# Peptides against a protein of PDB entry 1ZZD: the designs that were tried, part 43

Target 1, 109 residues: chain A of PDB entry 1ZZD
Amino acid sequence: FQVVNPYLLRDLVDLGIWDEGMKQYLITQNGSIQGLPNVPQELKDLYKTVWEISQKTIINMAADRSVYIDQSHSLNLFLRAPTMGKLTSMHFYGWKKGLKTGMYYLRTQ

## One batch from the design tools (peptide; aimed at target 1 S89 Y93)

Design b2_p29_3_s2 (made by RFdiffusion4, then SolubleMPNN; from b2_p29_3, 19 letters changed)
Fold by OpenDDE base, seed 1:
Structure b2_p29_3_s2 (fold): chain B 109 residues (1-109), chain A 29 residues (1-29)
Amino acid sequence: as target 1 above (109 residues)
Amino acid sequence: SDEELYKKLKEKWEKDPELAEKEIEENLL
């Protein structure tokens, strides 16, 4: 069970703000640092969780990665409140971007 | 159904790709 990205952990240590309290906070926030006032905005932008980054960006990144891989992989997309319109748009956009991998939708509240 | 919506979106794209892209973008932002 890993909540904190290892590179994020490194950067938080470098900032001098990593401690047990921070760890517990991140666990309760599902790894999000967006609400932390003592973290620079550039790090918040860099370490957006799968819930905070746009699905379009994720699909674009997956399409770019597929150029360099020969094996079949699954793209996991995380949606808090999906609609049929959103799901259809994601499928269509993925198709248009030439994705060769399957797409799975993971939901959580 | 999702399939019907997909077909409609494909038809929109064939007619006007820019309009279809806007609709997709609004749903994925």
Scores: peptide ipSAE 0.032, ipTM 0.591, DockQ to the pose 0.734
OpenDDE base, seeds 2, 3, 4, 5: peptide ipSAE 0.030, 0.026, 0.031, 0.028; ipTM 0.563, 0.508, 0.575, 0.521; seed 4 fails the geometry check

Design b2_p29_3_s3 (made by RFdiffusion4, then SolubleMPNN; from b2_p29_3, 18 letters changed)
Fold by OpenDDE base, seed 4:
Structure b2_p29_3_s3 (fold): chain B 109 residues (1-109), chain A 29 residues (1-29)
Amino acid sequence: as target 1 above (109 residues)
Amino acid sequence: EAEKLIEEKKALWEKNPELFEKEAEKELN
């Protein structure tokens, strides 16, 4: 089971902070490095997990793609704690950006 | 039920999208 992005793994090794403890930490954090104080911010920005990327950003990217696609493509949005309010906002924002259908919400099992 | 509510909101949005600008941003980051 791949928890850590292979490029992230390389960078952590290069930083000299990769060890069994780090591995276990990342497993418990579902691959997130956002909470690590010894990781440069630039790496944190680069290696955001799907749960850490702004939903607005994801919707924006999908809207940009929709200009060029002929068929509907599914958009997977990841929410750790979905609420009706969040879903409502996401739909309104999506519609504003030109998305018509294909928004699916995924949450942690 | 949630899906039905979203469909109803979509219908309202299609009529007057400008009224829902704040709703679009309310709970998004």
Scores: peptide ipSAE 0.194, ipTM 0.840, DockQ to the pose 0.501
OpenDDE base, seeds 1, 2, 3, 5: peptide ipSAE 0.014, 0.015, 0.052, 0.018; ipTM 0.359, 0.353, 0.702, 0.355

Design b2_p29_3_s4 (made by RFdiffusion4, then SolubleMPNN; from b2_p29_3, 17 letters changed)
Fold by OpenDDE base, seed 5:
Structure b2_p29_3_s4 (fold): chain B 109 residues (1-109), chain A 29 residues (1-29)
Amino acid sequence: as target 1 above (109 residues)
Amino acid sequence: EDEKKFEEKKEEWEKDPKKFEEEAEKNLL
């Protein structure tokens, strides 16, 4: 099920733009506020969803964690529109960053 | 399906590391 970030909800209420229409919009957009013209850019930057975060950033985070975790842990990657090109790039970048595991779990939207 | 395609591609890359590098460079993040 889908849950709205409680901090995002607070900020939208504080902006005075929270209503039933906004709620339905967020549900339709899978929690994304990137397309809203009446939201400050600073909030858009703060509340990027996992689908909007750079895959490079996700791999960097995984590489940092891999220093302190065992080989049983895997990397979960989130792609809205996966292509072989993107998969190749992620594999190469993960290799270059020294990930301990070659196990990738692909999550598609 | 995409995961299966990825695993097949990984097997290909293991057999030919140079091809892996070339494909990766074409599709850099």
Scores: peptide ipSAE 0.029, ipTM 0.384, DockQ to the pose 0.199
OpenDDE base, seeds 1, 2, 3, 4: peptide ipSAE 0.025, 0.027, 0.023, 0.027; ipTM 0.417, 0.399, 0.436, 0.238

Design b2_p29_4 (made by RFdiffusion4)
Pose (drawn by RFdiffusion4):
Parts: C-alpha cells; sequence; structure tokens
Structure b2_p29_4 (pose): chain A 109 residues (1-109), chain P 29 residues (1-29)
C-alpha cells in the first residue's frame, strides 16, 4: 500500500501540484515537504515531520500540559543526528522542566 | 563536614553547567 496525510493531500490537490513529481518524491524523502521547490511556506510550517520539530518544543508542550496530568504521559523522543551530548541536554531539559516521564522510547537515526 | 561541603559545591557547579548546556543545546538537528 501507501497513503499520504489526508490534510497534506487535500492541500496539494487544491494547488494542482499533486502531479507525479510528488507521490514519488514524498516517499523517497520520508514524507517530508521542507525543501520541496513548489510548496508554500505555510504548508511547510504546518506539516513538519516530528524529526523537523525541535525536541525542545516537544518537551515544552509536554511541560505545559503536565500541570493538568494527574499521572504522567508517554513522551516519545525523536533525534536526528544523535550525539551523546544532545541526548544529555534533552534528558536534563526534561528533568529540569519537572517532567515525570523524561522519555518513553528514543527513536533515532 | 568540610569534605561533604566541598562535594556539595562541586555537585552544584555541575548542575549549573548542565543547566546552561541544556538551555543552549540545539535539539532540532
Amino acid sequence: as target 1 above (109 residues)
Amino acid sequence: TEELEEETEELEEELEELDEEADEADLLD
């Protein structure tokens, strides 16, 4: 099989750019749209992959919501070019933000 | 007591360094 994010899909059809220079490109690019040559910036900002969102924002939004969470939440973390240093900063950042669950699975590479 | 105060000061310095490092870390790339 293979299916594209239906919201991203609706928008590519609404621009008529859903030509084949897409279904193919999208698959051999992880499903990323940054750096596609013919896509508006607003769509780029809206459809960031989790690999394209700073884990700093991920942790901040988790800290925000957490004051309303009686228990905890499964906070999966995603690192692109993972170094031991970046992981250390990610752990401490979540730690100093007072999170109960600093990390569920680390998905990497 | 003096050895325990020196070890506490070293741990506080390490926590301050980790705090600065975590604030300045790039977690996007």

Design b2_p29_4_s1 (made by RFdiffusion4, then SolubleMPNN; from b2_p29_4, 16 letters changed)
Fold by OpenDDE base, seed 2:
Formats: sequence, structure tokens, C-alpha cells
Structure b2_p29_4_s1 (fold): chain B 109 residues (1-109), chain A 29 residues (1-29)
Amino acid sequence: as target 1 above (109 residues)
Amino acid sequence: MEEKKLEEELKKKLEEELKKAAEEADLLS
């Protein structure tokens, strides 16, 4: 289980904007970068687009892969305004669809 | 009851893993 997208963290480090302030911000905002003033808009748009994808569709695709492939791929979930209820529902939905593993990555906006 | 228990577990795990990820990122810089 990993909450913050590792590619996002790498991108922030590569941009040279990763510091203690940003770390604390991400912790407070549950991984959201939308409110960071020093993050390029391009990066915000990149990850915002993922949040626009239907989470149900993502789960369905993951379930399909789980059926056809032997290797376990991570299930990446991106929610704009996740609630604990939504997270639980998505977990159960994935379980019902027969996912081999639980939620691996969770990002919040 | 099971749903609420799961929510609390997810919340706790979310917070812990977020902190770990941030710490690991610091090591990369």
C-alpha cells in the first residue's frame, strides 16, 4: 500500500522543488499538489487528468488484467474529493471484481 | 460495522504510508 504516487515524488525531486515545506504540505493535503504555487501547471494538469477518469472504469480494467495476467499489477486510484465511505466502497467493489491484490496506490486531489 | 472498521484501518494506513513515502522522497534529494 502506497498513498503518494512514486512518479510524482520523483518528478518533484527532479524539479528541485522538493523540500521540508512541500513534504509537510503533501502530508496535510493527502498527496494533493493542486494547491502548491511552485509546482508547474503542466504537472498539475498531468495528474488532474487522471482524476477525471472514471474510478469504476479503472477498477474494471484492473479486474480484467487480474483475470488474464499472472503478475500482480498495482491498482492506482485517483480521487478528487475522496471520503472514507468512497474509499471503502471502492475497496469492496474491487474485491467483488476479483482483484488479486488490494488498492496499491491512492492519490487525492 | 465492518465497513466502518475498514475505513478506520484505511485512514490509519493512509497516514502512515504517506509519511513513509515523503521520507523516502527526502532520501532521493
Scores: peptide ipSAE 0.019, ipTM 0.328, DockQ to the pose 0.023
OpenDDE base, seeds 1, 3, 4, 5: peptide ipSAE 0.017, 0.018, 0.017, 0.015; ipTM 0.307, 0.304, 0.303, 0.233

Design b2_p29_4_s2 (made by RFdiffusion4, then SolubleMPNN; from b2_p29_4, 13 letters changed)
Fold by OpenDDE base, seed 3:
Structure b2_p29_4_s2 (fold): chain B 109 residues (1-109), chain A 29 residues (1-29)
Amino acid sequence: as target 1 above (109 residues)
Amino acid sequence: MEEEEKLKEELEKLEEKLKEEAENADLLS
């Protein structure tokens, strides 16, 4: 069965636009972010709605995110200089190749 | 209304999980 994709919430938090107002907006829009002007088009293409992945996929994503958490120091150093556009590109690389590979890419740049 | 309430509950659950992950990240810092 499909449930809310946790990556969407994470990405909105990373963009710094997640708040109670955003949450209420999503609820009224039945989970669609297509109408949000402050969300990059690439994210809109990736997340048609919050309801898009199975419970099994969520479990797998949570396991992969542990690598992100374990490498928080290295990530924090990297995030000091990059623009949001550059971070988005790296994020999508990690999305396509998996978070473990994405984190390696972030460390090497 | 039922679907909106379900979505609200799921979003709130995910918010809590993200907070826990952030706390775990701080422990590794």
Scores: peptide ipSAE 0.131, ipTM 0.691, DockQ to the pose 0.015
OpenDDE base, seeds 1, 2, 4, 5: peptide ipSAE 0.120, 0.108, 0.101, 0.110; ipTM 0.689, 0.674, 0.654, 0.683

Design b2_p29_4_s3 (made by RFdiffusion4, then SolubleMPNN; from b2_p29_4, 17 letters changed)
Fold by OpenDDE base, seed 2:
Structure b2_p29_4_s3 (fold): chain B 109 residues (1-109), chain A 29 residues (1-29)
Amino acid sequence: as target 1 above (109 residues)
Amino acid sequence: EEEEKLKEELEKELEKKLEEEAENADLLS
């Protein structure tokens, strides 16, 4: 499963553009906001590394639903402290290496 | 085909997660 960056969702809500259409868009784009015209470029740049994650990697992670579900809440907890840049990097790393490794990385970085 | 099935499952779970997290974000905003 794709780990949704909670800051991304917050940012979209803060922009006032979160709705059912946006939700469906993110699903179809696997969480990418790069194609959204009403999102500031700064945010696109911030979340660019998330888009760079292989779709295959995301799918493989989703194959083990228990791992994703169990780790998602813990991951979100860790996302509260780091900077946005660090969070994005950790997400990227975690997805590349698998969610379990990502959780380890989040604990150490 | 297997990847597509997994993708569909991912999308279903993603939809749930996005909805839950968005609702939480709305409450915090």
Scores: peptide ipSAE 0.021, ipTM 0.330, DockQ to the pose 0.020
OpenDDE base, seeds 1, 3, 4, 5: peptide ipSAE 0.017, 0.015, 0.020, 0.016; ipTM 0.301, 0.263, 0.308, 0.292

Design b2_p29_4_s4 (made by RFdiffusion4, then SolubleMPNN; from b2_p29_4, 15 letters changed)
Fold by OpenDDE base, seed 4:
Structure b2_p29_4_s4 (fold): chain B 109 residues (1-109), chain A 29 residues (1-29)
Amino acid sequence: as target 1 above (109 residues)
Amino acid sequence: EEEEKLEEERRRKEEEELEKAAEEADLLT
């Protein structure tokens, strides 16, 4: 079973804190990062909110936001023989861009 | 073109790291 949200995995890798210890921690915590001292609070708040919605809703939101993915970059990724890992990464990229855009609209309204 | 290539390279490296992390975590199963 996928215990860790792939977006979370990306953000942990980007923070340079992904290791076997972190993996085991997340497994034991059912993917929760709330207890991690080395994760920014803003990121904890973001993922707390994300965990309050169904995985299906997350996927739907990411799909709806696919239009906001820079098509040149996403298309280039798709052309480079997408592995499941790459597809997951693209999904996460789309989500990250969609979240940024959504937050921008919330700020501007 | 150079900026695009640098961004593509950065993205490729990030994807490779994520793919490796996903494989190590067995998160795709």
Scores: peptide ipSAE 0.024, ipTM 0.318, DockQ to the pose 0.020
OpenDDE base, seeds 1, 2, 3, 5: peptide ipSAE 0.015, 0.021, 0.005, 0.022; ipTM 0.201, 0.306, 0.226, 0.304

Design b2_p29_5 (made by RFdiffusion4)
Pose (drawn by RFdiffusion4):
Structure b2_p29_5 (pose): chain A 109 residues (1-109), chain P 29 residues (1-29)
Amino acid sequence: as target 1 above (109 residues)
Amino acid sequence: SELEDDPEEDEEFRENLEKLEERFEEDLE
């Protein structure tokens, strides 16, 4: 099989750019749209992959919502070019934000 | 290296989540 994010899909059709320079490009690019040459910036900002969102924002939103969480939440973390240093900063940042769950799975590479 | 906060980036992300939530609600209706 293979199916594209339906919201991203609706927008590419609405621009008529859903030509084949897409279904194919999208798959051999991990489903990323940044740096596609013909896509508006707004769409780029709206459809960031989790690999393209700073884990800093991920942790901040988690800290925000956590004052309303009686228990905890499964906070999966995503690192692009993982170094031991970046992981250390990520753990400490979540730790100093007071999170109960600093990390569920680390998905990487 | 220690990480510092960036409220502007967080606000931009929150605005994008709200736009997606609006689209989801419209599809349910």

Design b2_p29_5_s1 (made by RFdiffusion4, then SolubleMPNN; from b2_p29_5, 18 letters changed)
Fold by OpenDDE base, seed 2:
Parts: sequence; structure tokens; C-alpha cells
Structure b2_p29_5_s1 (fold): chain B 109 residues (1-109), chain A 29 residues (1-29)
Amino acid sequence: as target 1 above (109 residues)
Amino acid sequence: MELEDDEKAVEEQKKKEEILEKIKKEEEL
């Protein structure tokens, strides 16, 4: 799924250049309008900045996810004699701590 | 003025179509 910036969509509609071809172009160009000849340069400059900000945000989110994943992977649970009750409790504890993924490492002795 | 604006709009549309056609051809290769 490709998400078009809603403000960009509005501006393209206002310019009267929004059509199915334009939609397909944007999908192919990952939302970039820089190559379009029928778009004012001012609009290109505006959405260049927006695109850059968006990409930075995506990268930051990916980095944050990486940290989260690393933390989740570092979660080693050590149980000598795990019971179903203990495992359930640990699962709920992990959930309470905000782990979105399941228990990654269960080490039993 | 109005006629010139229309001509410009037509030309810009043609350029857009050329870009789209190029993309389509590249995807087919």
C-alpha cells in the first residue's frame, strides 16, 4: 500500500492535475512530485521538505524499533522448573512492561 | 493569455504522459 500525503493530494486536486495517471506516477515515484512538469516549483520545494522530514521520521521510527527489538531479544528468562503458571505469569509481566513481541528467550535448567 | 495558458497546460500534460510511458516501458523491460 502506498500512502499519498493528504496535503499533496489536496494541492494536486486544486491544480486540476489529479487523475489516475498521476496517482500511478506518485506510487511509482514513492510520493515524489519532483519530476512532474506541470507542478509549480514552489510546490515541489514545499513537498521536498515534507518528504525529507517524513523520511527522517521513518528512519527514526525504524531506529526506535531496532532498539526495542534489541531489548526484546536481550530479555532472557531463566527458569529452573518452568510451570505453565510461571510461563503465563512471565508472559503477562512482559506484556505489562510493553513488550509487543512474545518471549524470545526461555532458558530452562 | 487564456489561449496561451491552455496551450501550456496541454504541453505539460503531454510531458506527464511521456514520463508515464517511459516508466511503463521500463517496468516491462
Scores: peptide ipSAE 0.009, ipTM 0.227, DockQ to the pose 0.013
OpenDDE base, seeds 1, 3, 4, 5: peptide ipSAE 0.006, 0.007, 0.006, 0.000; ipTM 0.208, 0.212, 0.209, 0.182; seed 3 fails the geometry check

Design b2_p29_5_s2 (made by RFdiffusion4, then SolubleMPNN; from b2_p29_5, 13 letters changed)
Fold by OpenDDE base, seed 5:
Structure b2_p29_5_s2 (fold): chain B 109 residues (1-109), chain A 29 residues (1-29)
Amino acid sequence: as target 1 above (109 residues)
Amino acid sequence: MELEDDEEEVEKEKKNLEKLKELEKKELE
């Protein structure tokens, strides 16, 4: 995934503070510029929202993965002898457990 | 599959993203 927002990159270049050190810092901070002393506060405020949205997305993705991992064994039971009824039940089960994405892998024996 | 109960939250996030893009555009102008 993209760590550095392209607009942020442009702004940092325009400020003349973009270098390899800055790049590495942003990577370690998941794109956050909040801790940089050489960045104007106005830019920090602008990109704060970007960072917050990105982090929320990451958290949501992690939550979805966690649900899938926790229910993986239960889902696999339906795949041992798949019927239309079992597949439907599996989808409904995933839905009830809060899976936001389609079935990750369908494997039949 | 997207949950019906999460549709409102997804829509809010989309609106926030659009506002962000508008702000970024203004900054670049």
Scores: peptide ipSAE 0.014, ipTM 0.234, DockQ to the pose 0.150
OpenDDE base, seeds 1, 2, 3, 4: peptide ipSAE 0.008, 0.007, 0.008, 0.000; ipTM 0.232, 0.241, 0.224, 0.173; seed 1 fails the geometry check

Design b2_p29_5_s3 (made by RFdiffusion4, then SolubleMPNN; from b2_p29_5, 13 letters changed)
Fold by OpenDDE base, seed 2:
Structure b2_p29_5_s3 (fold): chain B 109 residues (1-109), chain A 29 residues (1-29)
Amino acid sequence: as target 1 above (109 residues)
Amino acid sequence: MELEDDEEAVKEELENLEKLKKIEEEELK
């Protein structure tokens, strides 16, 4: 499945921040990079149009996401005053450490 | 500086999440 705009993918690769965690984040955010703390603002501005991605792409992202989600192993996470940056980073690192579903259920205290 | 502080905070929280995962797995057994 094509889960990322090819131009966005290129730019993320060029930034050296493309990995499985990034891929999963983009799937959950329907291709949005607006919440990523490690992406230059200029790039965020450039890809504001990512929200205009085709419905087909969104469906493909959702389908791809289903391969990685096991609800039986999903954690219900409670965070104190979480920021988008913190949540994003936790998602990335959690994925890298095998906590694929750890960030699936987020709750704020 | 801000990003580095976030990384350290995330690392600590991730360790907590791993502990929570173990607890949850034990409760499901």
Scores: peptide ipSAE 0.023, ipTM 0.284, DockQ to the pose 0.021
OpenDDE base, seeds 1, 3, 4, 5: peptide ipSAE 0.027, 0.012, 0.013, 0.023; ipTM 0.221, 0.198, 0.229, 0.201; seeds 1, 3, 5 fail the geometry check

Design b2_p29_5_s4 (made by RFdiffusion4, then SolubleMPNN; from b2_p29_5, 12 letters changed)
Fold by OpenDDE base, seed 2:
Structure b2_p29_5_s4 (fold): chain B 109 residues (1-109), chain A 29 residues (1-29)
Amino acid sequence: as target 1 above (109 residues)
Amino acid sequence: MELEDDPEAVAEEKKNLEILEKIKEEELE
């Protein structure tokens, strides 16, 4: 879940417009104040920028996660005759390739 | 699905409300 920007909350309190209705509004609007008539345009502009930055960060995190998951979860290990030694070696090979976490799919040929 | 019919959404809203209330209380004190 997204947490409402604490600075935004502070500013709304300072404006004297914070109440239960405002709280519900922000939740419904995913933290956007752009539609509020009683908020100064300066604040709207400020938090528009914050919103854009936040969304970009979220997207980047999602993208990074996707790449990481793809790398870690897509690794398939094919072993004709799996031995503990071979499995260990392959594990270290995966580590060397940057797979810090994830699942190894072992397939016997 | 409406918010009220989605347990996960309801739980998320509840958490958000709790966080906001805490921040509000801290700011007003």
Scores: peptide ipSAE 0.017, ipTM 0.294, DockQ to the pose 0.031
OpenDDE base, seeds 1, 3, 4, 5: peptide ipSAE 0.006, 0.014, 0.016, 0.016; ipTM 0.205, 0.234, 0.220, 0.277

Design b2_p29_6 (made by RFdiffusion4)
Pose (drawn by RFdiffusion4):
Structure b2_p29_6 (pose): chain A 109 residues (1-109), chain P 29 residues (1-29)
Amino acid sequence: as target 1 above (109 residues)
Amino acid sequence: SVKVYTPEEVEEWLEEHWEELFPEAEEEN
């Protein structure tokens, strides 16, 4: 099979750019839209992959919501070019933010 | 490829290098 994010899909059709320079490009690019030459910036900002969102924001939103969580939450973490140093900062940052669950799975590469 | 690691595995790695990298992580944060 293969199916594109229906919201991203609706928008590409609404711009008529859903030409084949897309279904193919999208698959051989991990489903990223940053750096597509013909796509508005607003769409780029709205459809960031989790690999394109700073884990800092992910931890912050988790900290925000956590004051309302009686228990905890499964906080999966995503690192692009993972170094031991970046992981260490990520753990400490979540730790100092007072999170109960600093990390569930670490998805990488 | 996407690699997946459990918390235990990651904790072991952090324990091996924690004292060396902790000051850097504190400064950055």

Design b2_p29_6_s1 (made by RFdiffusion4, then SolubleMPNN; from b2_p29_6, 10 letters changed)
Fold by OpenDDE base, seed 4:
Structure b2_p29_6_s1 (fold): chain B 109 residues (1-109), chain A 29 residues (1-29)
Amino acid sequence: as target 1 above (109 residues)
Amino acid sequence: EIKVYSREEVEELLEKVWEELRPQAEKEN
């Protein structure tokens, strides 16, 4: 389970590098941007810290920002090999917070 | 085996699952 941080999404959009490829990359890399050569080091350093924030906190932030995100760069939630337990504890928390349409990808093994 | 679901497919699925899991989700959060 992973959530694209709304501030990270904004910054990636501002850099002009947010696209389908980037989205797939983040899914593959579990949300990490550390390996991206086209991202400034300052931004990488920033989101090292941001990523350490609890997923619950990130979901709360996402829920708050979801209302204001431009539809062309929608905030997305990702599930990787999800279990019902993960859905209950994390995703459905976001669901309760109004992220009913926040799910973009669901990958199951 | 990896199954990939689109947003629309996931939303439809989760809409159904939410009603079943809501009590537990509310307890945990």
Scores: peptide ipSAE 0.020, ipTM 0.257, DockQ to the pose 0.420
OpenDDE base, seeds 1, 2, 3, 5: peptide ipSAE 0.019, 0.017, 0.018, 0.016; ipTM 0.250, 0.258, 0.280, 0.225

Design b2_p29_6_s2 (made by RFdiffusion4, then SolubleMPNN; from b2_p29_6, 9 letters changed)
Fold by OpenDDE base, seed 5:
Structure b2_p29_6_s2 (fold): chain B 109 residues (1-109), chain A 29 residues (1-29)
Amino acid sequence: as target 1 above (109 residues)
Amino acid sequence: EIKVYSREEVLKLLEEHWEELKPKAEEEN
């Protein structure tokens, strides 16, 4: 499954470009916004690095720090049969440092 | 259906599935 950086989501919402199409795009692009023409370059640079982490790492992170959705936008939490996950560098760093922020899961079919 | 979970709800789910998820994670590494 894929994890969307909550700060990225916030920024996309603030830009007014978050919609169902954007959600689906992120699913197909493993959370990357690099290919989006309507995103400022500064945001692309900010979220440039995407890390692939093992299932064990994801589960350990989830167990260590609560993974939750606290935004008004509807997203899925996928716990069953987790697979390789994608995280942005900012999200992973924040998670590693113990930030109590929400996590969003985008599951692929 | 799209579900949104609170922190507390996620913790409960993790507790419920921990024994299942932990070994599976090890197998996938």
Scores: peptide ipSAE 0.024, ipTM 0.258, DockQ to the pose 0.090
OpenDDE base, seeds 1, 2, 3, 4: peptide ipSAE 0.018, 0.013, 0.019, 0.013; ipTM 0.259, 0.210, 0.273, 0.258; seed 1 fails the geometry check

Design b2_p29_6_s3 (made by RFdiffusion4, then SolubleMPNN; from b2_p29_6, 8 letters changed)
Fold by OpenDDE base, seed 2:
Structure b2_p29_6_s3 (fold): chain B 109 residues (1-109), chain A 29 residues (1-29)
Amino acid sequence: as target 1 above (109 residues)
Amino acid sequence: EIEVYTPEEVMKLLEEHWEELKPEAEKEN
């Protein structure tokens, strides 16, 4: 599965850059927006993926953000090469850490 | 085609298959 942060989607929509092309780009880039020149660095800092920093660090940061920071600042939990096992580990760990920020899970057929 | 699942749906799925996935899930991430 590919995790999609709804706040990322919202922010991309607010920027007026969300479209089918962007969607496909995110899929291809495993959710990373780091390479997009039309995205402010501020947003890039907010929406890191698990292959960009330590997974547990991301989870901890996301959990902390859920507790102490605006929910819209939650980090993405994309995996470059997601497996069910990795997903399971990550999601259960995140669940235990109290991640309550909404996320969506995409699967490409 | 992209299918979208809610967190609850995914968690439920993971719970149902936890024993099967546990060995991989317990690996360090």
Scores: peptide ipSAE 0.017, ipTM 0.247, DockQ to the pose 0.344
OpenDDE base, seeds 1, 3, 4, 5: peptide ipSAE 0.014, 0.008, 0.016, 0.016; ipTM 0.274, 0.241, 0.268, 0.250; seed 3 fails the geometry check

Design b2_p29_6_s4 (made by RFdiffusion4, then SolubleMPNN; from b2_p29_6, 10 letters changed)
Fold by OpenDDE base, seed 2:
Structure b2_p29_6_s4 (fold): chain B 109 residues (1-109), chain A 29 residues (1-29)
Amino acid sequence: as target 1 above (109 residues)
Amino acid sequence: SIEVYSREEVMELLEKHWEELEPEALKEN
């Protein structure tokens, strides 16, 4: 499970480097792009520090949740969610924060 | 069991139940 800034995701798509490998890389690196050689430094500067801290916080809150992206469409998101009877206030709060801020939660499919 | 929802479907579910869950949710964080 990993959180990604929607604008970062868009930029990676625009760069033509978004694929399953990139998705797995972001998951492994907790959403950080600092180590990617094929990303412009301008984007690295834009998406560092405060955002990366926020991503970590949200990941901790949503550790038991998962979302996947269908790459065949325009970044459509799909969530695996427990039934309503199994949802807790923590689940709703974490999901809402992620969705309201536009953050995407990624996982392996 | 686990169900799969679109982003929009999840947002609708969250908004539907947010008011009743928000106070407890805020306490947990």
Scores: peptide ipSAE 0.014, ipTM 0.276, DockQ to the pose 0.123
OpenDDE base, seeds 1, 3, 4, 5: peptide ipSAE 0.013, 0.007, 0.006, 0.013; ipTM 0.238, 0.207, 0.246, 0.237; seed 1 fails the geometry check

Design b2_p29_7 (made by RFdiffusion4)
Pose (drawn by RFdiffusion4):
Structure b2_p29_7 (pose): chain A 109 residues (1-109), chain P 29 residues (1-29)
Amino acid sequence: as target 1 above (109 residues)
Amino acid sequence: EEEEEIEEMNEEIDETMQELYELGIEPEM
């Protein structure tokens, strides 16, 4: 099989750019749209992959919501070019933000 | 079993962060 994010899909059709220079490009690009030559910036900002969102924001939003969480939440973390230093900063940042669950799975590469 | 392992891992991470904090080491993202 293979199916594209239906919201991203609706928008590509609404621009008529859902030509084949897409279904194919999208798959051989991990489903990323940054750096597509013919896509508005607004769509780029709206459809960031989790690999394209700073884990800093992920942790901040987790800290924000956590004051309303009686228990905890499964906070999966995604690192692009993972170094031991970046991981250390990510752990400490979540730690100093007072999170109960600093990390569920680390998904990487 | 998976939940217990995740809990133990998070406790180890917290202990490590506490030790680093006591040494005055504060990594930044």

Design b2_p29_7_s1 (made by RFdiffusion4, then SolubleMPNN; from b2_p29_7, 13 letters changed)
Fold by OpenDDE base, seed 1:
Order: sequence, then C-alpha cells, then structure tokens
Structure b2_p29_7_s1 (fold): chain B 109 residues (1-109), chain A 29 residues (1-29)
Amino acid sequence: as target 1 above (109 residues)
Amino acid sequence: SELEELERKNEEIKEKNEELEKKGIFPEM
C-alpha cells in the first residue's frame, strides 16, 4: 500500500501521462517525479517537498476528499519534517487547482 | 479516532486557506 499525493495525481492526469506504466514507476520511486523528463520543472520543484513528508501528511492535504487510512501501511522515512508554511503552500496550490476524483493510493504486487 | 482527527485537520486547513485567499495572502514555499 502506497499513498499518492492527490494533487500530484491530478496534475499527472492533466498532463495526459497517467497510465499503468506511470503507476508502476511511482511505486518503484516512492511517489517521486524528479526523474521524469516529460514533467515540467515547475511541477518538480513544487512536489520536491512531497518526497520529504510523511504519508499521513499527504493524506491530510486531501481537504475535499474522504480520508483513507490503512493501518497496515508503512510510513516512508523523510529527511526532515517540513515547516507548516511549506505544507500550507502545497495545500493551497492544490486547493486552488481543485481535485479530480479517482484512486490516490497504489497497491504493490 | 485517527480518521476523525485527520478529517478535522483537513477542514481546518481548508478554512485557513479560504481566509488567506480573502485577505490576498498566498503562502510561500
């Protein structure tokens, strides 16, 4: 079980690059898009901090969605906790753009 | 429960963002 940032998922769908291959890529990269050449640098910079936040924080950003919690989910380690300002900024950006419906978590085989 | 806590936090963040927008304040990353 892996939580995907719902705003990132929306942006990938909007770019038209969301497919099964992208899903598998995100599974292997813990949700990181830094290595994708077809993603604008602006989005890479925006979601850079997503790599450094807890899965619970990712879930907490889905303000207009039902919260999904799985106690069997292992939390990713992060280098350091982001400031509340950074978290608010990411949430605000996602809020302004709106969220698309769909699955925001992945299951690994 | 943990679910209820997260739902509360989501609502609080949403409310704060709306207030910031009304004041013309945008958070800096």
Scores: peptide ipSAE 0.017, ipTM 0.202, DockQ to the pose 0.302
OpenDDE base, seeds 2, 3, 4, 5: peptide ipSAE 0.013, 0.015, 0.013, 0.006; ipTM 0.208, 0.230, 0.250, 0.220

